# Ledger of designs, part 140: peptides against a protein of PDB entry 7UQJ

Target 1, 160 residues: chain A of PDB entry 7UQJ
Amino acid sequence: PELYQNFNITPPRGVLFHGPPGTGKTLMARALAASCSSDERKITFFMRKGADILSKWVGEAERQLRLLFEEAKKHQPSIIFFDEIDGLAPVRSSKQEQIHASIVSTLLALMDGMDNRGQVIVIGATNRPDAVDPALRRPGRFDREFYFPLPDVKARFKIL

## One batch from the design tools (peptide; made by RFdiffusion4, then SolubleMPNN)

Design b2_p17_2_s1 (from b2_p17_2 with D4E E12Q)
Fold by OpenDDE base, seed 5:
Structure b2_p17_2_s1 (fold): chain B 160 residues (1-160), chain C 160 residues (1-160), chain D 160 residues (1-160), chain A 17 residues (1-17)
Amino acid sequence: as target 1 above (160 residues)
Amino acid sequence: as target 1 above (160 residues)
Amino acid sequence: as target 1 above (160 residues)
Amino acid sequence: PPPEPPPLPPPQPYVPP
């Protein structure tokens, strides 16, 4: 957030962290939230799991997303980290299409409705970027993607 | 620890985890501690921050290090994780030389005084391996180094 | 796995990684998989997300779990990592009880059916260990729990 | 019967890098 303000760069609305599981996507998002929190400007870090929004808030998921984005806007500069965003917005497949479609549509609308002036960054983490609805990967949404490779195993073997 | 005993390999006394902040060094150290803890052999994980040892224990830092190593030896197999070890053992620069030199000398002595039979591994994490006193990076101390790369630099630059 | 073989220790059937989100439980599980893979004995790392097994395999989740455990047994030594296991086996609450109960029962049976000779370790990661069905947290299942504390917030701010 | 889920892509052998 601040990094973008200082450069007069419009902060990306959404960043997709993708890569094999346990490549530290969640950790990176937290590290970014921490690193972007200067002593002068604490970045508020909101974290949700895609699956939790679906499972915990069945029928309220859309409302919970709206509240999350409002709270993030209220506490700007802020990062909304969706861990396992593929769990929230899976590519439309037949049987669960309706429930997921509503949540995806809500997330899309919330990302589109972020005024460019909002210091809210949305980070989505997934192991399967191709399982994320392509609509989320469009400009103005998760328009930046970051690959998290497996840490080189040679590095791991030397740790041991 | 156990991994090295089974191979008749002298366990590294010290492992330096280095890499950019938020690359999961602390997490990896915890991982290793958890991984090396079997049911029969719980590895005791000691964690200290370099800066905390300096700031919280002004004038007692050396004693606290000694106590930490004694406790780690008592609870072997054990891992001592120094997060931000560069904060504990910065490369000697003039004005803070005396205080840091004493702590560094104590840490060196404690690492050298680890009997090869001790199942104590010391993991240092730093964002700046070059800020760690070279004396700590010598054989018998932090003689193994692990680089935690940033998830793809292109990734960071596209986030930024 | 190998750590336990070399000591003739029965590997824990299940390990629960719990702690606040983004404490790197997933990263840990991968670090474990890599750490336990020696050059001679590659540990096969299977990863599933609790929510994916539920959402992607509606009505096939039980079969997919069975196949996963069979494949893990075939590729032993192996680690099965369930990321967000609370999404797979939430504590029985009324409305989704039937679907989740079947999956939980299948997972329990699969964990119990792991012959003690199987070099298969199951790691479950959750942010909410109390949201995991207590039946999974019983001896012979996820009988070992590892808490991943948030790095102390003061600690994070000094890392920065 | 629900269509057989597409075969799990063969577990890419975790090629330790």
Scores: peptide ipSAE 0.000, ipTM 0.200, DockQ to the pose 0.092
Fold by OpenDDE base, seed 3:
Structure b2_p17_2_s1 (fold): chain B 160 residues (1-160), chain C 160 residues (1-160), chain D 160 residues (1-160), chain A 17 residues (1-17)
Amino acid sequence: as target 1 above (160 residues)
Amino acid sequence: as target 1 above (160 residues)
Amino acid sequence: as target 1 above (160 residues)
Amino acid sequence: PPPEPPPLPPPQPYVPP
């Protein structure tokens, strides 16, 4: 409840941050976590990289996702941040390996299983929203999307 | 043609962005893509991480590279950005696994097969130009190199 | 000696940069390398990602670590930067596979084998200092820790 | 295929000090 109010969003199960690499998606997710944390109410921030879940957890990725969501629920209020989520849940194609399909199915089930009254927000960051499985972008999953534009070239030259 | 003019470069098949992580290599590649995109002429930006091509596509990495180059040609004008390209094409050593050698050979062949009249630019980003296979740094491949220095400490302290 | 003085630290074998992703740990490590480099004294900067050492070098990770430390010693003054070091040297648990335990043991031995008079600094960056094997955080290893706080939300909004 | 790297222990939640 309060977590979602602090995000100024109707309670999504998930928020998709999309935009170019280096636009500060990971940065914003953390800033939001920090701004929603008070001395009285610390938010637990969980981070996973999509590619790491696939590559580091061959055969256990589904279990690791379940454990992550359980731990996030245990430590609520919490944020689960998936960086490079397109690496975790690529678009299902007939050529997609069964392992990826299973992980995507697990993530879908975990997002669907979240009680909307729980103080767990899932943030997915991607460079390519169209490379994220459309099933993840449906209502009750990543149903809010925030575009992170490139800073203008002049703004960038000041940062460089 | 125009794409290469907008880069202020004689048409290379590839440009190597080298320099420290967080120096804005990925950022510059995208800024260049954006600045070369007009309302009339959108540049298609393809991004792959070198390590992801190796780890996610065991046995299919060569095919995925071919498909990437074909898709980039189909959607010209386009940029293929390889982030962490040293992960894709490490220096060939006698101890390098045959799989890596095959992927490097495929990338070499794909870069050599690009028609210089095509509106496809390949940008490789690396932290370690010396860790990139010297064969990739030859004329007609990554024959232009741009060094991305660290922003001065004072400029950084303003960003931190 | 001078390198350690330039870091304003008593000579550690290792420095742990910890804090949230995007807080500039990698950025700081490089800024330090640049600020310690003069025209007369170039610092060689070696970077490895913890997860990459595990995933790219199955069965050779220990050897690659040894080679990295030897090369850093050969090119002294030098910095070895391990990004995401928790991916390289996670907390030893009874469920940790022997391969990880061997890599951790190799890294411990390499850090212990560094002559404190050598001009090699090891910087580990992590998002999770508690996920780094406690053996690495002992005196003579990563015995200095620097916390990288999140920049305040207002400072961040100016960068976005 | 290179042998599957051992599963990394689940990353513990970051607890800022």
Scores: peptide ipSAE 0.000, ipTM 0.224, DockQ to the pose 0.254; fails the geometry check
Fold by OpenDDE base, seed 1:
Structure b2_p17_2_s1 (fold): chain B 160 residues (1-160), chain C 160 residues (1-160), chain D 160 residues (1-160), chain A 17 residues (1-17)
Amino acid sequence: as target 1 above (160 residues)
Amino acid sequence: as target 1 above (160 residues)
Amino acid sequence: as target 1 above (160 residues)
Amino acid sequence: PPPEPPPLPPPQPYVPP
C-alpha cells in the first residue's frame, strides 16, 4: 500500500505470478503480505484458489467474489491472493464454460471497480499464464506479470 | 537416497508435507528432487495433483496411478510428488466418495507394494493433514510428516 | 523503499538473507524486486554473486562494485542482490584474503556512502552468516537479518 | 439449498509466516 503511495506509483490493481509449479509464487505472495505489515499496519491477506471458485462456489461464486472484494476493501490495506487463477479456466463442459465466463466477468468487474487509491492488491498465481483469460491480463487488472523461473539446476547444486 | 543410505535410515515409503499454503511444500519437494540429482544421478520428479487424480482421470485413475508408480520405478531414483493430496478427499457426492475410496485404496496398495529397497520416494503435500485419509498416514505409507511452518513473522519485519 | 518510509523505518542500507541453501533466499530477493515494481515504477534488480566478484572481477572488483552502486542509484528504485555474499570470504590463500579485505572495504564504503533517502536496497544472501564479515553486519549496512529456516529439520531427515 | 459456501475464512491478518 504505502510502497505504492510513497513512490507515487499507482498501485497496480492486479499482479500475476507465473512460472513452473513450486517456484514459490504462493510463498512470495505471502511474503509480500507479511513484508507490508508492520506492528501498526497489518496487511490483511485473503487467499482463494481458482478451482475453489468454480467447484465450491457453484451458483454463488459471483456473490462470494463480491463479498471477498468488499471484505478486502473493509480490511485494507489488503492482498487478495488467487492461487491457481488458471483454474478459473472452464472444465471442458459447455455448462462450465458459461459458469467460468460469468465468474471471470465478475472478477473483471470487481478489478475494474477498484479505486486507484484503494489499498487492495490482487495477486494471481498460475503455472499456465497462457491459460489465464487474456481479459484478466489487461491494464487495470493483472497488468503486472512476474515470472518465477525454476531455480536453475546450477542453483540446486549449491543446495546440496 | 544417498542421504538415507549414509544415515542408515530406511527410506520412508511416503512423506507428508503439511502446513499452511505457500510455505514452500512444493518448492521443497522440487528442491529435494534437484538436490538429490547429481550430474551422474538425476532424480526423476513426477508431479500429480490430488484433484487431477479425481477430475482428469475419472474412470482410469487407478490405471494412471499404477502407470505412475511403474514409471517412477522404471526411472529410479525418483520422487512422486502428490500436490494437494487432500484433494483426493471426495467432493460431497456419494458417487465421488466411492471413486475416492477406490483411488485411495489403489494408492494404499501401490505404497504397500513398494519394495523397501526401492529408490522411489512418495511425497504428499497438503494444507489440511486432517483431511488426508488416516489410512495414508500409517507406517509404510506416508509415515513421515513434516510441518512447514509459516517462516516466522519476525523474519519479515526486518525486510520492511 | 516506500515500505520503509511508510512504517517510519529508516530503510536499511542492507538486508542479509541467511539460512540453509534452497530455502528460497534468491527467489525471495527476486520476488521482492518484482513485487515492488509497478507499471509506473519498475524496480531495477541487479544480481551479483560473491564468488563472481572475486573470480571474474580480479583486479577490477572495486571498480565494478562502484559502477554497480552508481548504476543502481541511477536506476532507483533498485535492489542490488549479492547472492552467496559469504563467497566474498577468502578461499584460504593469503592473496585471496587481501583481495577480499579490499573488496569488503569497498562494499562497506559504498554502503556507508548511500544516502538514507536512497531508493537502493542491498540484499545479501548467504548459507553461512558466520562467514560474512562482521563489519558488513553492522548498523547502516546489512543491519537487517532474515533467517530462512529449513522447513523443520524433521522434514529433511525423513526425506533423507 | 447449495451448502453455504464455507464462510470466508476470516481474513487472517497476514500472519507473516
Scores: peptide ipSAE 0.000, ipTM 0.319, DockQ to the pose 0.141; fails the geometry check

Design b2_p17_2_s1 (from b2_p17_2 with D4E E12Q)
Fold by OpenDDE base, seed 4:
Structure b2_p17_2_s1 (fold): chain B 160 residues (1-160), chain C 160 residues (1-160), chain D 160 residues (1-160), chain A 17 residues (1-17)
Amino acid sequence: as target 1 above (160 residues)
Amino acid sequence: as target 1 above (160 residues)
Amino acid sequence: as target 1 above (160 residues)
Amino acid sequence: PPPEPPPLPPPQPYVPP
C-alpha cells in the first residue's frame, strides 16, 4: 500500500510470485509486508498454503477463504499470501473434483469482490505459474507476475 | 528453560511476539528454540498457525489444542509457537461465532493448567496484539510481550 | 537431483533432518531445493507439516499424502518436505489409534512405491528422530540422516 | 528416549456435502 501510494501506483489486487523453490518467494512476500509496514501503518500479513486450504472438506475451504478475506479487509492494510497457490487453484481439468472448482470459483469471486479502495494485496506464490488456473491470472486478480530466478550459488549461501 | 534457569528467572508461561509482518517473529521463535536447546537438553519445538487451528470443525480445534499441550508436556522442555495467534484468538466480540469463543476458552484453560514446574513455553506471534483476546494477555498466559520493530532496510537485506 | 547427478550419487529417496529446533532444518530444506534447482531444471518444492496432515479426517490424510506424492511425481524433479514429521509418524505403540498407524502405513507405501527413477526427494524434519517410527528410517525410505547441531552462538546471531 | 507423542485424536468423519 504505502509503496504504491508513494509512487502513485494503484496497488495490484493480486501479485503472482513464480519461480523455482527456495528462490525466496515466501521470504520476499514477508519482506514486502515488512517493508510496507511502518510505525504509522502496520500491515497485517496473512499466510496460507494452497494445500492447507484444499485439505478442508467441501464448503469449509470456501468458508475459510471468505473468512480470510473478511479478516484481511477488517485489518487493512493487509497482505494475503498464498504459498503454493497452484495447490489451491490447479488448472481446471475434466478430471478435477467439483471441490477444487468450487474453491477456485470462490477465490475468483473474492478477488473480484475486493473494491479497489481496500488496502488488501493478495500475493500468490507458485513454482508452476502454468499450473495455476488461467482465470486467476486475469486482470483484477493475479494480474502482476514476478519471476524469482535462482539466486547465484553465492546468494544461496547467504540465505543458509 | 535453560536460559531462564541460568538466570534464575521463572520462565514466562506465554510470550507474545508482536510487530509488523516479516520482522522475524517466526524466525526469532525458532532461533530462541534453537538457542535454548543444548546437546544435554533438546527442546522440542511445536509450530502451529492460529488459522490452521481455527479451520478445524467445532470440537476438533479444542481437541487439537489439548493434544498439542499434552504433546508439549510429554516432550518437555518444549516450545509451542503459535504463529498468527490473532487468527486463533481474536478479540471477543458479540459477532464472533461460538467456535472461536470455545477455542479461545480452551487455550486459556490449557495455559492456566500449565503448572509452573512444566518446562513448556508458549510463544504467540501476531502482527496485531490488539486483535488478540485480552484474556490471553493476562498474567500466567501471554504475560510477556516483545515488540519486533521493522528492521532497518539494511537489516532486511541480510534476511533476503 | 542435480547435485546427486553431478556427483554420480543415487539420490536418497528420503532424508531425515534431525536436531534441535531452529537449527535451520526447514531453512536448509528450502535452500537445498533452491540450490538443486537450475535454470534448466526447476525443482518443485512441496512443504507439509506432520501435524497438518494428521489433523485431517480418517482416510483424508492418506488421500492427501497420495495426492502429494502424485503431484510431486507429476512435477518432477521435486522435493517433498515434511516439517515436524514426528507429528505425522510417531513411534508405533499399542496406545496409538489405528488412524496414525494408517497414515504411517500410507507414507511407507508411498515411499516404497517411488521408483528409483523418479526425481522426487522426500525430506523429513524432526527435533526427535527417536520419536519417528523406525519403519520410516529403513533403507529406501528416510535412509539418510543429517544432524543439525546447534549453531554456535555466533552463528545464531547471523540467523537472527 | 523422548516419550511417544500422544495419539492423535480420531479424525471426525468427513460428511460429504
Scores: peptide ipSAE 0.000, ipTM 0.151, DockQ to the pose 0.064; fails the geometry check

Design b2_p17_2_s2 (from b2_p17_2, 5 letters changed)
Fold by OpenDDE base, seed 1:
Structure b2_p17_2_s2 (fold): chain B 160 residues (1-160), chain C 160 residues (1-160), chain D 160 residues (1-160), chain A 17 residues (1-17)
Amino acid sequence: as target 1 above (160 residues)
Amino acid sequence: as target 1 above (160 residues)
Amino acid sequence: as target 1 above (160 residues)
Amino acid sequence: PPPEPPPVEPPKPYVPE
């Protein structure tokens, strides 16, 4: 409750930060993690990349996700930040689609298994919101979405 | 000359932005591209991801890199921004290592082939400078390295 | 009082964040809003763009500003963040100058009308501090200014 | 020139419903 209230949000299980690359999604997530940390209450910030979940954790990705959520729960209040969450979708090889489906299924189950009383927020960041599995964008998962616009490059060009 | 003067640097062929994820490397590269663009002189900003060079351009990555450098040269003054340049290193499969070696070799040759009179700056961004091939970090390539510290969360908390 | 103490500032009515585009002004403002939110004390963060105040609220901009300040006062402690506050200054058409003058006059009056005991901070962000009406930069308004340098490209290039 | 990035709609302020 308190963590979500600090965000002035009804407690979503997950928040999707989307927008063009270099709009500060990751930096915002870190800033939020920092900012909800007081001297008395430090928020533990966990970071993973969607592509790293697939590439580094081949055959153990599901286990590593479970361990991550368990660690986040142990260190609550906590933020789990998935950078490039669209990178959980591998390139269209049938073998990679199956691996993706298993990992996404595990992430769905972990997000569904979060007690709403838990002080764990999941932030996903993507440059491609439409490449994120719609199952992740349902209520009780990444049910809040924040668009990070390109800082108006046109306005920047006029300023310079 | 002018592009590099605006950066207050001797014209490097390449600049490596490194630091923890979400420190604003990509945002800085975009901001630099925008800031060196005046009403009279627009800098053309090209962006690629290291992982996209491998995954999307399988079998044509070398050609696409050549085309990118040619396009950047045609549209000078220009910045080529490689986000996640460490993502040119594929996961440990022997086939991927060979593909990586070819792509890196092509990038090396393209950076070596840049005339220092050209108004093309290459910016590489990485969260893992040690995962970038040391051959890319030699003089005449990514010979300039900028650390992007985590904006000191402690310092931000002290400012707050 | 506490909100302003958290900023390590004597209670200014307004703070101007200025610096080149993409230096993280907006990101810092959001990070500050989030960081001053503890479990006990949530800061309500209101965001507006200077350009949106003019373009979306044509003929009602003054009313929308009043409503925003009233809402911020109701939800104190609060931060009102005006991104691109220089965008309240329209391009040099005489009609736009009059509209701008009215909106700026309203913002001045709202900032002047803030009780110093109120826990409402106004943060303006601009890439063009000289394009911000000097009347907004006077004591009791945006009387604190924070420069967001391009993380010193010179210093970074000297580190190399 | 690369296509102008689409006009960035400012993120709608989170209006708590």
Scores: peptide ipSAE 0.000, ipTM 0.318, DockQ to the pose 0.160; fails the geometry check
Fold by OpenDDE base, seed 2:
Structure b2_p17_2_s2 (fold): chain B 160 residues (1-160), chain C 160 residues (1-160), chain D 160 residues (1-160), chain A 17 residues (1-17)
Amino acid sequence: as target 1 above (160 residues)
Amino acid sequence: as target 1 above (160 residues)
Amino acid sequence: as target 1 above (160 residues)
Amino acid sequence: PPPEPPPVEPPKPYVPE
């Protein structure tokens, strides 16, 4: 929030962090949550893994997503961070595709159902932005994307 | 680099970064590599994912590990960072356990075969230190462990 | 600690972390402290905010800085992290400039007064390295600087 | 019975460090 407020950047409802592994996507989401928390305005940070949404919540994943968004709305301002959001992408088995399609559809509906004035920011992190359902990357959802480059050889020099 | 010399801490060959997801383990490893590079002493940073070692290098994983350590030795001073090193832990299928056991055995041999005077540091990152083979956590391997706490109030105290 | 000893890099007394807000400077400092602690050698991590030094310790800021450095020296090996160290920079009012000049002078003296063999590392973090007194950036003080880039300049603009 | 959903880790308030 502070970063966004200082820049007069209306935070998108959804932000996709993408880039190679170990570029700090998850850390940046946390650091954003930290940097956006002030003493006056604590941001609640919720974290979920894409793979955990599918595996741990078999048959209740949609309910758990709804509860997560409700809790995030209750604890505004808040950030929902989905790590490995490409883990919500259909695995190549038809039965899994149906389950994944339902979960993705629920996530889409939850992101669309957030009021523009809500202080809930959704951050997705992925190593494979092309494995994220294009429907999630549309306006009002993950409509902003941030590339986390590898610290290129020049980035090492600029940390020097 | 600088932080460590003042402390007269004999660097282990292997360091395990463990803690909850998004505590910055991977970013820290990169930033350590960057901070350890000087204009006079560039550190080469190698990164691999535990899951990629198993999946992408099926039948050549041991060879790729050897090549990685040879390249790291050639480009000393260097850091080898294994992200998600718990991904080298046996998946519960017996055939996968055999493949994993071979890869882990190769990694053990490579870590043991590094001269104590070598300027190769191995960093493993995991969310599940208990899922890392205890043999990797022995002296001369990943013999130092760093807990990356969630930025919780108690995290200040455990850096104490 | 260990990474730096292998590389024979004499640690500066002071390190400046600079870069845009939310680039993980504060988190990096903490994770460095954690990563420098071993089971054999716990590093004590002290954190202060630049703004708090000026506001909370009005009339005792110099004393609190001295106590902080004494405590850090007592608990060696240790890290002192100054978050928002540019908050020690003079605000454009003449009375504040005098107070800030005294605090900065005290910090300079404390950094200069650390023995080169001391296991106290000082890390400053700022979003505005040019707002940090150039005297703090001299050899023996914050003589190394680490840039925390935004992941991509264009990526921030797409958050715009 | 489906395994009990792992306890929703209570939203850890991001205590800004």
Scores: peptide ipSAE 0.000, ipTM 0.290, DockQ to the pose 0.150; fails the geometry check
Fold by OpenDDE base, seed 5:
Formats: structure tokens, sequence, C-alpha cells
Structure b2_p17_2_s2 (fold): chain B 160 residues (1-160), chain C 160 residues (1-160), chain D 160 residues (1-160), chain A 17 residues (1-17)
């Protein structure tokens, strides 16, 4: 409730930050966490990279996702930020289907199992929202999407 | 001079990065520092958080600011990045007036005392430029301001 | 030469940005690209995520890497930024050896095949430099490493 | 074979001080 109130968002289970690489998605997620952390209300920020969950935890990725969501729930209000969520949950491609499908299925189940009463926001960042499994983009999961445009090249030159 | 030439900016004594939290201000400051660091010309990057200077250095904040500027001058070309500068130099509010006023006064004096011959850039980052003491935003101080927009405000309103 | 002159860095074939997640590696790479782009000299910035090259291009990853380097060479001066390069080129672990080994081998060959006369910089970003294949960290590849610390309060970083 | 490097502990949650 209150984390969602601080975002003035109807409690999304998940928010997808999408846009070209280095448009500040990761930084926005961190700064959202920081801005929603008041002196009275510390938000716990959990960051995972999609590729890290796949590569570090080959065979344990599902367990690590479960532990992450449990930890986030324990430390609520919290933000789980999946940087490069398309690395975790790519659209089902044939040859890697089994490993990715189980991880995606686990993430879906964890997001579905988040009682909306919990003050846990999940933010997924991707450069390619179309590479994220459509099942993650359904209502009750990453149902809100934020486009991060490239900073106008002209704005870049004014910083010089 | 040369640091400012490398920025192709007329030598600002200070640059204010402002914009909503997580728009990349801190990261841009770091990126500027790295981008201006060549093999021949290493830029020394000093980072301080406004709140840290207040909280860690209660009674020594002025001394720590002086030391920071001296160190930056010693290690020129250098960037001093004040993250959350509004935490260091809030607009004078009545009850905290004395402590903040002395720190702000010290920062103003240090920025004014920067001989323009020094290759020291001061970058202040804030989410609230209007919460920064107007004296810091005057010519010869943070006289250049860069707005870090939220990635598409329309997208932000859809979170809401 | 000239891109490297603009960086004033001795021409590394590759630069590894490493440090904790969200220390600004991706944004640094973008800001480098922006800062090195003058009105006269536009730097083309190519970004790929390690996991994307693996996941999107199963069976084409090698071809896509080749195309990326060809495109970067065609649009020189250019920066190729591999975000999460550890996702593309993890240290050879036994069970995933074949797919990762071929991609790593291709990347190595492409970096080795960069004639130092080309104005192409390769930046790899990782949170875990030790998870990057040591072959990528050898001289003539990602031979320069830049640590992006967490903004711990005392962190004086000479950006090297 | 050298023992697989211990699974890198998930980056500790950033708790703002």
Amino acid sequence: as target 1 above (160 residues)
Amino acid sequence: as target 1 above (160 residues)
Amino acid sequence: as target 1 above (160 residues)
Amino acid sequence: PPPEPPPVEPPKPYVPE
C-alpha cells in the first residue's frame, strides 16, 4: 500500500522500464528507491541482473529467485530491480527453451504469488521490451511500462 | 581552462545537474569525469553527498569542505561532485538556519575563491533545484544548470 | 588514433568497466561516447548486452558479433559497448562450455583483428570482472580496467 | 578441476543509510 502510495501508482506488481541502453533505467530504479526512502521509511533495494541469475546460478536460478522474493518480502517496503530482465526471461526461443522457461515460470509464479498487500515493487529494466516474455507483461505482473527515450543528442551536446 | 576546454564549455565554476531522482545525474557526473580523463590527463573525481557532509561532519562540515576543495585543487584537473547538494545547501529554513547557513556560506566562499585558472569543476546534483540556496545558483558558482528529464513524463504518468 | 587521442588514452583495444551494479558503467560508456562526439566528429555508439547476444542470437551470436564489429568499423570513430560482458563471455564453466566458448572465441578474434589503426573502442561493462573470461582481459583486448566503486562516502577515485 | 567459484552472493540489498 504505502510504497505504492509513495509512487502514487495503483499497486503494480511490476513495472517494466524499457528503452535504448543507457537511458538511465537502472539509475531511475535506484533513484526511485532513494526518493521513496524517507528518513521514516527506508526502502530496501534489491538488484539482480537477468544474466547473473542465469549464469551465476545455473541450476539454482529458481531457488535464488525464490530467496530474492522472500528477502524482499522480509525487508518490505522493498524494490526488486531486475536489470536486463530480458536476459532472465527472454521470449521462448527453441534451443534454450527449457532453462529459460523454468526460470520465467518461477518468476511468473513469484510475481503472481505476491499478495498485493505486500509493499514489494518489482521493476524490470530492458532495452527490448519485445524480447521480454509476453507472460511477464500481463496484468498482475509487469503491467506498467515506462519508455526511457534516448536523451536527445542535442541535450547531450549542451552538457558539453 | 583545459578541463573546461575538454568540456567545450565556457569555464563554469559550477554545474548544477537537476532533475527527478534517478535521471542519471550522479552517473552523468561520473561519466563526465571518466570521459574527460585521458591517459595524459587524469581527472580526479571527488564525490560527496550533501547529507553526508552534514551528518558525518557535524561541527567539521566547513573544515571538510575546505579540505575537499584544497584536495581537488592539489589534484587538478579535478571534478568535485556534490550528490544531493540540496541536502548540503537547502534554502534557508528557519529552524536549521545556523548550521546550514555556515556550510552554505563556506561552499559559496570556496566556489568564489576558485581561481578560474584552476582546473576544478564543481558539479552539484539535485532532484530539487529550487531547494538549492539561490546564492549557489548565481554567476560564478553553479551558473550552468542541466536538466535531467524523467524518461518520458507520459510514461511516468502511466505508472501513476 | 584520433578517438584514442580524444580519450587521450593509449589506444586500448578494449576497456573493461567493472564495479558493483548501478555504479554507472553503462552511463559512463554513453557519456564517453557523447563527450568524444564533437560537432566535427560524431562517434557512433554501439551497445549490446552480453545476455542479448547469447539469448537473441542462439546460433547467430557469432555472426552478430562479426556484423557488430564490421558496422563499428564502417561507422568509425565508434564505441562498441558491451553491457554485462560477463553475460556474453563468462569464465568457461564445464556444462555451458560449447556455446559460450564459441562466442568468446569469436569476440577474441574480432578484438585481435581490430587493426589498431581503426578508431573503434570496445568497452565492456561488468559487475564481476573475475567472471569475465581471462582471455578477454589480456593485452590487446580488454587490457585496461576501470573500477566503478560504489559511492562509499570516502571514495576518492582517481579515474585512471 | 578447481572448485567452481562459490556462487557470487547476490549483491547485498542496497539499504540507504
Scores: peptide ipSAE 0.006, ipTM 0.217, DockQ to the pose 0.195

Design b2_p17_2_s2 (from b2_p17_2, 5 letters changed)
Fold by OpenDDE base, seed 3:
Structure b2_p17_2_s2 (fold): chain B 160 residues (1-160), chain C 160 residues (1-160), chain D 160 residues (1-160), chain A 17 residues (1-17)
Amino acid sequence: as target 1 above (160 residues)
Amino acid sequence: as target 1 above (160 residues)
Amino acid sequence: as target 1 above (160 residues)
Amino acid sequence: PPPEPPPVEPPKPYVPE
């Protein structure tokens, strides 16, 4: 309630941060976690990487996702940030496609299963929004998208 | 109510983001818009540039501001982000001073005229807070200020 | 000269950006690259990930690092940004430790072998500075460290 | 695949707007 009340974010919708690499997607997600945490209301920030979920948790990725969502729910208000969520997409091998399909299916189920009263926000970041499974981009999942443009060279020069 | 309650922003209070260029002001404003939008509560993000209001809307700037605030109110909860709000300030010409005075007066009136029940947040961003008319920085207007330091000049100089 | 003169970075010193994930390390590295590029002096920005070097270049990682440094030297002034440089660290397997030791040794040699007249800056980013081999953090390597704090909750609360 | 030639232009620093 309170994170979502404070954000006026209705759970369980994820936010997809997309744009060229180093456009501040991860920075923003953290900056969103910190801005919404108060002394009275600390937001727990969970970070995972799509590629790490596949590579480090081979065969346990689904369980790790479940545990992550449970822990995020336990420590709500929470933000789950999936950096490089496109890294959950298989490299073009049939075996990786099956693993991907399973992990994506689990993530879909976890996002769909989030209680509307929960205070868990899911942020996905990618440089390749088109490499993110369209099923993750549907309503109730990552149905909000924020383009992080390369700060235009001009905006960049003004920052200097 | 809820946006402002959630932000602990009493309407019609604007927020002034100030600091050196490229310290993340516009980014933060967009991020706030994104973070505060939900499925049930999409925040409409309006972006304008102070210089664009003067340059593109010569003679119609006041009307465009009115329309902007009306549209923001219609699509509330909303964020109106004025990037480079100091660009509403005239360059030191008497003719521009009059145009500025009129535009600033209109903006003041629009900010003062926001219903306390409205869910319209106004964010101004500037690199030059001292170039922002002090009248805009009074209570009920841009009465909250956020310094976006350059990622600490020391951290930057150490990186540099 | 000029990149290093502008950065006051004496070559071949690397810069370690460390701090919680999404604190803008990659963002800053890119921002530095753009800030230091002028119309007269384009900086070439090379980005690699520690984990990608291990996973994508299995058995060729050393050669790829050599080629990267040669290419960066050829296109100087250059920035080599190693995102997640801690990802060069093996997961806790003896076989990965040997691969890591070889890759780290190669990176050490490449950093140590950079000409003081070169205009190649190496930036490493990590969430886990303690997971970066201490040999990489010695003088002449990543001997400058920048903590990217989570944008302090307070700076953020002001923005709220 | 051969490493894509490093982008000649530094990826525009994310200038936080």
Scores: peptide ipSAE 0.000, ipTM 0.196, DockQ to the pose 0.071; fails the geometry check

